# Peptides against a protein of PDB entry 6B9H: the designs that were tried, part 45

Target 1, 151 residues: chain A of PDB entry 6B9H
Amino acid sequence: AELCESLLTWIQTFNVDAPCQTVEDLTNGVVMAQVLQKIDPAYFDENWLNRIKTEVGDNWRLKISNLKKILKGILDYNHEILGQQINDFTLPDVNLIGEHSDAAELGRMLQLILGCAVNCEQKQEYIQAIMMMEESVQHVVMTAIQELMSK

## One batch from the design tools (peptide; aimed at target 1 E135 H139)

Design b2_p28_6_s2 (made by RFdiffusion4, then SolubleMPNN; from b2_p28_6, 13 letters changed)
Fold by OpenDDE base, seed 1:
Structure b2_p28_6_s2 (fold): chain B 151 residues (1-151), chain A 28 residues (1-28)
Amino acid sequence: as target 1 above (151 residues)
Amino acid sequence: MEEELRRRREEEERRREEVRKFFEELLK
């Protein structure tokens, strides 16, 4: 999906330790967790990150478990830190991500992470970084943010 | 062909401007 592809490109700008070149690379949640830690290391601290299993392989159950934890973390962060500034009405189906590598659902997951980045303490830096990306990606990101900020 | 190319360029420029404006406003 266009959303997933653009946000995958965005995720790659974080230069996390875990492989993050393909949709499949993101399905275990490890990259997402590492990105969230970069966004707000005080909230997504080492204790939080250690709850995410890194050696998942092709185990879709472990993937889903990780993704559920990450989704909860995002939602809690939105509520507790961001003051519910993002619209989480349409939640990603983590089962489809973990079991089928569903790009559309993964895109929605990454969209929530985008919401964290553009509302966190370092939001100015992340917004400026987005402005340095390719225009086509920026447009998709813009649309994604608009959707998040809408009532 | 020239008119179509011109239109496409103008549309792309409008799109780029819209995106730029959006993020600049978001930075405020």
Scores: peptide ipSAE 0.616, ipTM 0.883, DockQ to the pose 0.952
OpenDDE base, seeds 2, 3, 4, 5: peptide ipSAE 0.614, 0.613, 0.614, 0.615; ipTM 0.881, 0.881, 0.881, 0.882

Design b2_p28_6_s3 (made by RFdiffusion4, then SolubleMPNN; from b2_p28_6, 11 letters changed)
Fold by OpenDDE base, seed 1:
Structure b2_p28_6_s3 (fold): chain B 151 residues (1-151), chain A 28 residues (1-28)
Amino acid sequence: as target 1 above (151 residues)
Amino acid sequence: MEEEEERKRREEEERREEVRKFFEELLK
């Protein structure tokens, strides 16, 4: 999916420790968790990160478990820290991500993380980083942000 | 063909400007 591809490129700018070159690399949630910690290490602290299983392999049940924790973290962060600025009416289906590597649903998950980045305390830096990306990617990211803030 | 190429160029420029304006406003 176009959204997933663009946001995968965006995720790669965080230079996390976990592999993040393919859609499959993101399905276990480890990259997403590490990105969230970079966005707000006070909220997504080591205790939170340690709840995410790192040695998942191809176990889709463990992937889904991680993804559920991450989604909950994002939603809680939105309510508790961001002041409910992210539209969470349409949530990603983490089952499809974990079991089938569904790119469309993964894109929606990454979109929520994007919402965290552009509304967090360091939003200026993340927005400026987005402005340095390819124009085609910026356009997709813009649309994704607009969708999040429309409701 | 030349007119179409020019149209496409203008549309691309307008798109880039829209994106720029969006993020500039988001930075305020």
Scores: peptide ipSAE 0.609, ipTM 0.880, DockQ to the pose 0.945
OpenDDE base, seeds 2, 3, 4, 5: peptide ipSAE 0.607, 0.606, 0.607, 0.607; ipTM 0.879, 0.878, 0.879, 0.879

Design b2_p28_6_s4 (made by RFdiffusion4, then SolubleMPNN; from b2_p28_6, 13 letters changed)
Fold by OpenDDE base, seed 1:
Structure b2_p28_6_s4 (fold): chain B 151 residues (1-151), chain A 28 residues (1-28)
Amino acid sequence: as target 1 above (151 residues)
Amino acid sequence: EELERRLREERERRRREEVKKFFEELLK
C-alpha cells in the first residue's frame, strides 16, 4: 500500500545493518528492531534487541514472535517514555505481516515506529530528515503523523 | 489544456506548501 511504500522508503534512511529493500525484508522484524534502537538506544538497548531472533528465514512463527515483541516494545515505549502521545487504537495484525507479508498491516507497524521517531528525544532531527525526502513521501508521512496525533 | 495545466500546478504548489507548513509547525 501507499503507506507501506512511503514508510519503507523512510525506514531505508536509517541505514541499518539488516537488508531493508523490500516488504519481505521487514517481515521478520529485524530491521524494525534495529531502527527502534537507533531512535532510542537507551530504551531499545542491546538487551532488548537480543530478544529479537535474527536468523528467522521463512519461519513465519518466528517472524510473528519477533513482531509481537516489537509491537509490545513500541506500545510500552509510547506509554513509558512518550507519555502516550501516539494514538494506537488501530494496531497492526502481526500475524498477517509474518505469515502473508501483508503490506497494509506492515504499513501500520511502520506508522507506529514513525510515531516513536517524531516524538522521541531526537524528534527534531528525524522531522528534519523527513523534510528532505521526496514530496510524495512527505505527504504520506504527514498524513500518517496526523492520524497518530489525532484524538 | 493550458488552464488545466495551470490548475494542476497550483494544486501541486498548494500541496507542497501544506506539507512544508505542517512539518515546520511540528518542529515548533
Scores: peptide ipSAE 0.625, ipTM 0.888, DockQ to the pose 0.953
OpenDDE base, seeds 2, 3, 4, 5: peptide ipSAE 0.622, 0.621, 0.623, 0.624; ipTM 0.885, 0.885, 0.886, 0.887

Design b2_p28_7 (made by RFdiffusion4)
Pose (drawn by RFdiffusion4):
Structure b2_p28_7 (pose): chain A 151 residues (1-151), chain P 28 residues (1-28)
Amino acid sequence: as target 1 above (151 residues)
Amino acid sequence: EEEEEEEEEEEEERKEETETFFEELLEE
């Protein structure tokens, strides 16, 4: 805890098309997919993004379907591009995210996306950007990075 | 006053540790 909201501030720095003002705004997976495209457009390309349904509303089943696709993409990216540098022992429970808007599980998903950003080809720029954020957010990001980089 | 000084010292240490972490992370 204290992970989800700090990482929400970090997500907001991407300025993606979908709304990203609340925890609920993240539960359908569209913001996360758009952030992943910004992190690595060569991997999270348009063909991949097209699989993420927009205009989900309160349909938690579709939220889960989207989130499974997002998590599948992140795990594949970790294996195929990042050499398993992101710790994936504990997967976020995307069913709880869709059924209960579980912010703790959402925080875990956002930690995996942060892991992608700090290990991608543009990791220098993403780290430099974090260093300009509020100190409270930086501290939480530091803790999240330590966890996700450890073995 | 002593409690306030201890809180300032803890905030300063936490800030320095966070900054050192991100400097080292950036060097990687």

Design b2_p28_7_s1 (made by RFdiffusion4, then SolubleMPNN; from b2_p28_7, 11 letters changed)
Fold by OpenDDE base, seed 1:
Structure b2_p28_7_s1 (fold): chain B 151 residues (1-151), chain A 28 residues (1-28)
Amino acid sequence: as target 1 above (151 residues)
Amino acid sequence: MEELRRALEEEEERKEKTKKFFEELLSK
């Protein structure tokens, strides 16, 4: 999945503490939660982050639980902070991510996080960072942003 | 050679469109 591959590369630029080298590394949501906290630490604060279980292992039920919390956080952030600028009509299937490590669905989840980054208070810095990435990745990211912002 | 030239031009056009997209996004 080209979307997931490009956005995984993008996620890696955040230099979070959790392992983030493979699709599998992202399926428990820990990396995603840490990225969201970097994007907006006032909203995704320590209290929010503490609801994400860090020692999940291969337990797909715990993965799905984390992913559901993260998805809810993203949607709430979009509504409460970003003014509902993200198209959320096609939501990622967190069950497929947690149980099957579905790259396509993970890509859609990362796409929502991308929407948070390019609309948050520090959006200028994140956009500039994207512009420093490999051009092929930038192109995929552009397409992903366009899809999110379309109505 | 003509096909290669066209391919290179199309690639540059794609790159330019991507660049301009983010430049415009920054201007918001």
Scores: peptide ipSAE 0.641, ipTM 0.900, DockQ to the pose 0.971
OpenDDE base, seeds 2, 3, 4, 5: peptide ipSAE 0.638, 0.638, 0.640, 0.640; ipTM 0.899, 0.899, 0.901, 0.899

Design b2_p28_7_s2 (made by RFdiffusion4, then SolubleMPNN; from b2_p28_7, 10 letters changed)
Fold by OpenDDE base, seed 1:
Structure b2_p28_7_s2 (fold): chain B 151 residues (1-151), chain A 28 residues (1-28)
Amino acid sequence: as target 1 above (151 residues)
Amino acid sequence: MEEELERRREEEERKEETRQFFLELLSQ
């Protein structure tokens, strides 16, 4: 899906340690967890990150376990820190991500992370960074943000 | 050629819309 592709490109700008070149690379949640730590290291601290298993391989059960923790973290962050600024009525299906590498559902997961970035303490810097990306990617990101913050 | 002009107009409109969106987002 175009959403997933554009947000994958966006995720790559974070320069995390874990491989992040393909949809499959993101299905274990390690990249997403590292990105969240960059977004807000005080909230997504080392203790939080340590709950995400890094050596997952092809074990879809472990992938789903990680993804559930990440989704929980995002939702908690939205409630506790961001004050419910994003709309999460359509939550990603982490089972489809972990078991089938579903790009559409992964896109929705990355969209939630985007919501964290554009509402966090460093939101101005993240928005400015987005504005430096290719216009077609910016357009998709815009649409994703609009969907997230629509009430 | 009119179709090409319209395509270009639509592209520029999209680009401007996107630019304005993020500028407005920065102002919040």
Scores: peptide ipSAE 0.650, ipTM 0.905, DockQ to the pose 0.972
OpenDDE base, seeds 2, 3, 4, 5: peptide ipSAE 0.648, 0.647, 0.649, 0.648; ipTM 0.904, 0.904, 0.904, 0.903

Design b2_p28_7_s3 (made by RFdiffusion4, then SolubleMPNN; from b2_p28_7, 14 letters changed)
Fold by OpenDDE base, seed 3:
Structure b2_p28_7_s3 (fold): chain B 151 residues (1-151), chain A 28 residues (1-28)
Amino acid sequence: as target 1 above (151 residues)
Amino acid sequence: MEERRREEEERRRRREETREFFRQLLAQ
């Protein structure tokens, strides 16, 4: 999906420690958790990050477990810190991500993370970084933000 | 040549649109 591809490119700009080259690399949630920690290390602290299993392999059950924790973290962050500025109109199906590497559902998950980045304390830096990306990616990201905040 | 011109113009328009969007987002 175009959304997932563009947001994968965006995720790669964070230069996290975990591999983040493909959709499959993101399905265990480790990259997403590390990105969230960069976005707000006070909220997504080391204790939170340590709840995410790092050596999951191809175990889709463990992937889903991680993804559920991450989704909960995002939703709680939106409610507790961001003041519910992000709409939860279409929650990603983490089962499809973990079991089938569903790119569309992964795109929705990354979209929620995007919402965290553009509303967090360092939103200025993240928005400016997006503005430095390829034009086609910027357009998709813009659309994703608009969808997240308007529905 | 015309195709290239059209693509460049579309890219410029989209870039301007996105920049305006994110500038407004920064202002919030």
Scores: peptide ipSAE 0.636, ipTM 0.904, DockQ to the pose 0.814
OpenDDE base, seeds 1, 2, 4, 5: peptide ipSAE 0.635, 0.632, 0.630, 0.636; ipTM 0.902, 0.901, 0.899, 0.904

Design b2_p28_7_s4 (made by RFdiffusion4, then SolubleMPNN; from b2_p28_7, 12 letters changed)
Fold by OpenDDE base, seed 1:
Structure b2_p28_7_s4 (fold): chain B 151 residues (1-151), chain A 28 residues (1-28)
Amino acid sequence: as target 1 above (151 residues)
Amino acid sequence: EEEERLEREERERRRRETREFFERLLAQ
């Protein structure tokens, strides 16, 4: 819950078009997809983004479908672009996110996105932006990054 | 107040810890 709350705050700094105020807002994956596009628009391009359904509503099946695509994209990005720098041995359960809005699993998903941000071409800018956040958020983010970087 | 002092000190500690971490991360 603390991880999700802190990373939700971090996600909000991207100022994406989709609503991103609550955990529920993130469960359809649209915000996450838009954030990933900001992180690396060459990789997460319009063709990739167009695979994510935007009019999902409360359809948990569509949510899960989107989340699976996003998770796949993150893992592929880590392998193909980042050189497998993200520790992904504990993958989020997208079923729990889509069907139950599970904050813990959503936090794990956002943690993977954090890994993309702090390892991408603009990693310096994203790290510097994190350093301007509240200390409590920075601490959680630090811990999350440390977990990702651990062998 | 003691509680406010302790909270302030905790925030300061965390600020130092995170700053040092991210500065190291930036240096990599």
Scores: peptide ipSAE 0.647, ipTM 0.904, DockQ to the pose 0.761
OpenDDE base, seeds 2, 3, 4, 5: peptide ipSAE 0.645, 0.642, 0.639, 0.643; ipTM 0.903, 0.901, 0.899, 0.902

Design b2_p28_8 (made by RFdiffusion4)
Pose (drawn by RFdiffusion4):
Structure b2_p28_8 (pose): chain A 151 residues (1-151), chain P 28 residues (1-28)
Amino acid sequence: as target 1 above (151 residues)
Amino acid sequence: TETEEELSEEESRKTMNEEFTDMIDSLF
């Protein structure tokens, strides 16, 4: 905890198309997919993004379907591009995200996306950008990075 | 007093940035 909201501030720095003001705004997976495309458009391309349904509303089943696709993409990226540098021993429970808007599990998904950013080809720029954020957010990001980079 | 407060804020920001850089260097 203290992970979800700090990482929400970080997500907001991407200025993606979909709304990203609240925890609930993240529960359908669209913001997360758009952020991943910004992190690595060569991997999270348009063909990949097209699989993520927009206009989900309160349909938690579709939220879960989207979130499974996103997590599948993150895990594949970790394996195929990042050489397993992101710790994936504990997967976020996307069913709890969809069924209960569980911010803790959402924080864990956002931590995986942070992992992608800090290990991608543009990791220098993403790290420099974090260094401009509020100190409270940087501290939480630091803790999240330590966890996700450890073995 | 205002100058001392500004200098304290700059020192605190510098310390945070140094800790963050040392952590990132230790990982990469």

Design b2_p28_8_s1 (made by RFdiffusion4, then SolubleMPNN; from b2_p28_8, 20 letters changed)
Fold by OpenDDE base, seed 3:
Parts: sequence; C-alpha cells; structure tokens
Structure b2_p28_8_s1 (fold): chain B 151 residues (1-151), chain A 28 residues (1-28)
Amino acid sequence: as target 1 above (151 residues)
Amino acid sequence: DAKLLEEEEKKRREEVKKEFQELIESLY
C-alpha cells in the first residue's frame, strides 16, 4: 500500500537498531517500539520497551502480542499525553499485521505513530524532517495527518 | 530547459512544504 510504503520510508529516518527495510521487518513491532521510544523516551521508557519481545521470528502470535502492546501504548499516549489529538476511530487490525503482514493495516499502525511524532514535545523536529523528505513521501504524510485530524 | 524544470520542481516542493506547515499549525 502507498501509505505503508511512504511511512516505511519515514520510519527508516529514525535509524533504529532493529532491521527496518521491509514490511515484514515491521510486523513484529520491534522497530515500532524503538521508534516510539525515540519519539518520547520519558513515556516509552526502557521498562515499556522491555515488554516488547525481540526474539519473535515468524511466530505470528508473538507478533500480535507485541503489536497489541504497542497499540495500547499509542492509545494511552494519545489520551494521557497528547490530549486526544489523534482520531482513533479506525484502529489498525493487528491480527492481520501479525498473521498476514497486511500492508494496509500496517500503514494504519504507522500512521498512528506518525500522529505521535507530530504531536510530541519534539514535534517541530519531526515536522522539519518530514518537510525535507522527497515530495511523494511528503504528500502521503500530509494526507495521513489530515486523516488523523479529521472529525 | 533543464534549469526550468528544476525551478518548477523547486517551486512545487516549496508549495507542498507550505501546505504541510499550515496543516501542522492547525493542530496547535
């Protein structure tokens, strides 16, 4: 999906330790968790990150477990820190991500992380980084943010 | 012609950046 591909490119700018070259690399949630820690290390601290299992392999059940924790973290962050700035009416189906590597649903998951980045304390840094990306990515990111803000 | 295309592309990018900035500012 276009959303997933563009947001994957965006995710790669975080330079996390975990492999993040393919959609499959993101399905276990490890990259996403590390990205969230970079976004707000005070909230997504080491204790939170340690709840995400790193040795998942192809175990889709463990992937789903990680993804559920990450989704909960995002939702809690949105409620407790961001003041409900992210519209979570349409939540990603983490089962499809973990079990089938569904790119569309993964895109929605990454979109929520994008919402965290553009609303966090260092939002301006991430906004500027996005504005320096290639135009095609910028367009998708803009659209994704608009969707998050829509009511 | 190549210079013209480059200038047009630059203009387009600046417009996208402007729109993006305006969108983000609406969050504040």
Scores: peptide ipSAE 0.040, ipTM 0.590, DockQ to the pose 0.790
OpenDDE base, seeds 1, 2, 4, 5: peptide ipSAE 0.040, 0.030, 0.035, 0.031; ipTM 0.585, 0.558, 0.578, 0.561

Design b2_p28_8_s2 (made by RFdiffusion4, then SolubleMPNN; from b2_p28_8, 17 letters changed)
Fold by OpenDDE base, seed 2:
Structure b2_p28_8_s2 (fold): chain B 151 residues (1-151), chain A 28 residues (1-28)
Amino acid sequence: as target 1 above (151 residues)
Amino acid sequence: MEEERREEEERRRREVLEEFRALIESLY
């Protein structure tokens, strides 16, 4: 899906330690957790990050466990820090991500992370970085932000 | 025809960029 592909490209700009070249690389949640820590290291601190298992392999149950923690973190962050700026009416199905590497659901989860980035304290830097991306990616990111921020 | 197509693509890219900029401005 265009959403997942474009947001994968966006995620890669964070230059996290975990592999992040494919959709499959993101299904264990490790990349997403590391990205969230970069977005707000005070909230997504080392203690929070340590709850995410890094040696998951192909165990979809462990993937889902990680993804649930990450999703909860995002939702809590939106409520506690961002002031409910992100529309979370449609939540990603982490079971489909973990068990089937569902790109559409993964895209929705990455979209929530995008919402965190464009609403966080360093939102200006992340917005500027997005504006430097390829236009086709920008279009998808724009649409994704519009969907999240629409009331 | 190819040049016209290229010009249209460039137009579309510019439109996307302008819409994105407008969106970003609306976030502040």
Scores: peptide ipSAE 0.040, ipTM 0.571, DockQ to the pose 0.446
OpenDDE base, seeds 1, 3, 4, 5: peptide ipSAE 0.036, 0.031, 0.032, 0.036; ipTM 0.564, 0.546, 0.552, 0.562; seed 1 fails the geometry check

Design b2_p28_8_s3 (made by RFdiffusion4, then SolubleMPNN; from b2_p28_8, 13 letters changed)
Fold by OpenDDE base, seed 2:
Structure b2_p28_8_s3 (fold): chain B 151 residues (1-151), chain A 28 residues (1-28)
Amino acid sequence: as target 1 above (151 residues)
Amino acid sequence: DELEKKLEEEERRKKVLEEFQKLIDSLY
């Protein structure tokens, strides 16, 4: 999916420790968790990050477990910190991500992370970084933000 | 014409950035 491909490129700009070259690399949630910690290390602190299992392999059940924790973290962050700025009427299906590496659902997950980045305390820095990216990525990001903020 | 294509691409990119900036401004 175009959304997933563009947001994968965006995710790669965070330079996290976990590999993040393919859709499959993101399905265990480790990259996403590390990205969220960079976005707001006070909320997504080390204690929170330690709840995400790093040695998952191909175990889709463990992937889903991680993804559920991450999704909950994002939703809680939106409610508690961001003041419910993100419209979450369409949530990603983490089962499809973990079990089938569904790119469309992964795209929705990354879109929620994007929502965190553009609404966090350091949102201006992330916004500026997006504005420096390739045009095709910028277009997708713009559309994705519109969907998140539309009421 | 290659030059024309590059100019059109530049204009398209500019419009994308302008719309993006408007969207971002609405978030503040």
Scores: peptide ipSAE 0.054, ipTM 0.579, DockQ to the pose 0.615
OpenDDE base, seeds 1, 3, 4, 5: peptide ipSAE 0.046, 0.026, 0.040, 0.051; ipTM 0.567, 0.542, 0.566, 0.570

Design b2_p28_8_s4 (made by RFdiffusion4, then SolubleMPNN; from b2_p28_8, 16 letters changed)
Fold by OpenDDE base, seed 2:
Structure b2_p28_8_s4 (fold): chain B 151 residues (1-151), chain A 28 residues (1-28)
Amino acid sequence: as target 1 above (151 residues)
Amino acid sequence: MEEKLREEEEKRRKEVLEEFQKLIDSLY
């Protein structure tokens, strides 16, 4: 999916420790968890990160478990810290991500992370970084942000 | 032909950036 591919490129700018070159690399949630920690290390602290299992392999049940924790973290962050700025009426299906590596649902998950980045305390830095990316990525990111902020 | 394509691409890039900036401004 176009959304997933563009947001994968965006995710790669965080330079996390976990592999993040393919859609499959993101399905266990480890990259996403590390990205969230970079976005707000006070909220997504080491204690929170330790709840995400790193040695998952191809176990889709473990992937789903991680993804559920991450999704909950994002929703809680939006409610507790961001003041519910993100439209969460259309949530990603983490079961499809974990079991089938569904790119469309993964795109929705990454979109929520994007929402965290553009609403967090360091939002200006992330926005400027996005504006330095290639045009095609910027277009997709812009559309994704618009969708998140629409009521 | 190549020059025209380049000009159209540059125009599109500018439009995307302008729309993006407007969106960002609305977030603050």
Scores: peptide ipSAE 0.053, ipTM 0.574, DockQ to the pose 0.613
OpenDDE base, seeds 1, 3, 4, 5: peptide ipSAE 0.035, 0.027, 0.050, 0.035; ipTM 0.573, 0.551, 0.577, 0.559

## One batch from the design tools (peptide; aimed at target 1 I145)

Design b2_p29_1 (made by RFdiffusion4)
Pose (drawn by RFdiffusion4):
Structure b2_p29_1 (pose): chain A 151 residues (1-151), chain P 29 residues (1-29)
Amino acid sequence: as target 1 above (151 residues)
Amino acid sequence: EEEEEEEEEEEEEREEKMEEMEEMLEELS
C-alpha cells in the first residue's frame, strides 16, 4: 500500500485520452493500455490496443477481460523484449480489481507498468521525469522499482 | 540572490536523488 495512489500520480503524467482521476477510472484497463502504448508504441501498437474494449461502464466481466489482455501483454513484453527483468512471481489479481476495485491489486498492475517504463528503450527519459515529481511520490516509486527489479 | 540559492539547493537535491537511484539500480543489476 501507498503504491496505488503514488503510481496513479505517475500514470497521470502520461495524459492519455481516457479519464484517470480516480482509482475506479483505472479498473477497466483502458488507461493502462493507453499508457503501455505510450511506453512502447512499437510493441503495444494499434492492433494490440484495438483488443481493449472501451465504454465498459460497470460491466465487471468486461473489465476483467480487458485486464487479462493487459496483463498478458505486459508479461509477454517482459519475456520477449525485457529479458525477464521485471519480477513476476506475484501476479496482480485482476479478478479482484474488476469485482471489488481492489486498489492494492491495482497498485501491483501499475507497478508492472512502471517496470515496463523504467526498462524500455526510453527508460532514461521516464526516470528523468520521475526525478521531477514530488519527493513523496519519488520515494514510493523508488521502493516499487527496488521490488520489481530484484530477483 | 535568495531565489538563486533556493534553485541551487533544489538542483543539488535532485542530483543526490538521481545518484541514489543509479546506485540502487547498479546494485540490483

Design b2_p29_1_s1 (made by RFdiffusion4, then SolubleMPNN; from b2_p29_1, 13 letters changed)
Fold by OpenDDE base, seed 2:
Structure b2_p29_1_s1 (fold): chain B 151 residues (1-151), chain A 29 residues (1-29)
Amino acid sequence: as target 1 above (151 residues)
Amino acid sequence: EEEERRREEEERRREEREKELQELLAKLS
């Protein structure tokens, strides 16, 4: 999926410790959790991050467990911190992500994280970082932002 | 001349993208 590929590239700009080179690398949620911590370390603090299991391997049940926690974190963040700026969104199916590495659903999850970044305290920083991305990737990311804003 | 035209078009497109990003930022802030 175009959205997933572009947002994977965007995720890579965070330079997290966990491997993040492939779609499969994102399915356990560890990268996403580390990215969220970078976005807002006060909210997604060490205690929150410690709830995400890092030794998952190919266990899709553990992946889904992590992904559910991450999705909840995003939703809570949107409600408690962002003032519900992300509206009328379709929830990603974390079961399809964890068990089947579904790129479309993963793209929707990453789009929610993008929504967190562009609405957080450092929104200016992340918008400016997007300016440095390759044109084709930048276009998809911008379209994803516009979609979130139009809701 | 063709290369110069291409560079000018690329620069125009870059400036347009930067403007769009700044507009997005303004709407979000």
Scores: peptide ipSAE 0.136, ipTM 0.670, DockQ to the pose 0.494
OpenDDE base, seeds 1, 3, 4, 5: peptide ipSAE 0.135, 0.134, 0.134, 0.087; ipTM 0.665, 0.667, 0.668, 0.623

Design b2_p29_1_s2 (made by RFdiffusion4, then SolubleMPNN; from b2_p29_1, 14 letters changed)
Fold by OpenDDE base, seed 1:
Structure b2_p29_1_s2 (fold): chain B 151 residues (1-151), chain A 29 residues (1-29)
Amino acid sequence: as target 1 above (151 residues)
Amino acid sequence: MEEEKRRKEEEKRREEFKKKLEEMLKKLS
């Protein structure tokens, strides 16, 4: 999906330790968890990150477990820190991500992470990072942010 | 100079994007 491809490119700018070159690399949630810690290390601290299983392999059940924890973290962060700026009435299906590597649902998950980045304390830093991206990717990112605002 | 002109145009587009994005973010605040 176009959304997932563009946001994968965006995720790669975080330079996390976990592999993040393909859609499949993101399905275990490890990259997403590391990105969230970079966005707000006070909230997504080491205790939170340690709840995410790092040695998942191809076990889709463990992937789904990680993804559920990450989604909960995002939603809690939105309610407790961001002031509910992200509407969560349409949530990504983490089962489809974990079991089938569904790019559309993964795109929705990454969109929520984008919402965290552009509303966090260091929002200006992430705005600057988006400014440095390829123009076609910038368009998709802007559309994704606008969609979050309108839900 | 074509390269300088291209650089200025790119910078202009980036600033316009920043402005639009910041305006959206202000509405979220």
Scores: peptide ipSAE 0.123, ipTM 0.660, DockQ to the pose 0.707
OpenDDE base, seeds 2, 3, 4, 5: peptide ipSAE 0.116, 0.108, 0.074, 0.113; ipTM 0.631, 0.630, 0.607, 0.626

Design b2_p29_1_s3 (made by RFdiffusion4, then SolubleMPNN; from b2_p29_1, 16 letters changed)
Fold by OpenDDE base, seed 2:
Structure b2_p29_1_s3 (fold): chain B 151 residues (1-151), chain A 29 residues (1-29)
Amino acid sequence: as target 1 above (151 residues)
Amino acid sequence: SLEELLKKLEELKRKEREEELKKMLEELE
């Protein structure tokens, strides 16, 4: 999906330790967890990150477990820190991400992470980083942000 | 605000595209 592909490119700008070249690389949640820690290391601290299993392999049940923890973290962050700036009317189906590598649902998950970045304390820095991205990616990212704001 | 940041981003990209178009027109003349 266009959303997932563009947000994958955006995720790659964080330069996390875990491999993040393909959609499949994101399905275990490790990259997403590391990105969230970069966004707000005080909230997504080492204790939180340690709850995410890193040696998952192809075990889709472990992937789903990680993804559920990450989704909960995002929702809690939105409520406790961001002041409900992200609308959770349509949540990603983490089962489809973990079991089938569903790009559309993964895109929705990454969109929530994008919502965290553009609403966090360093929101201006992340917006500036988006301004430096390739134009086609910028368009998709901007549309994704606008969608979050309009809900 | 986030709205202001998005507006700024859109405006900057619009200006960039306009300048590129101007250069292209100059090269064709």
Scores: peptide ipSAE 0.045, ipTM 0.558, DockQ to the pose 0.038
OpenDDE base, seeds 1, 3, 4, 5: peptide ipSAE 0.036, 0.026, 0.026, 0.031; ipTM 0.556, 0.557, 0.557, 0.550

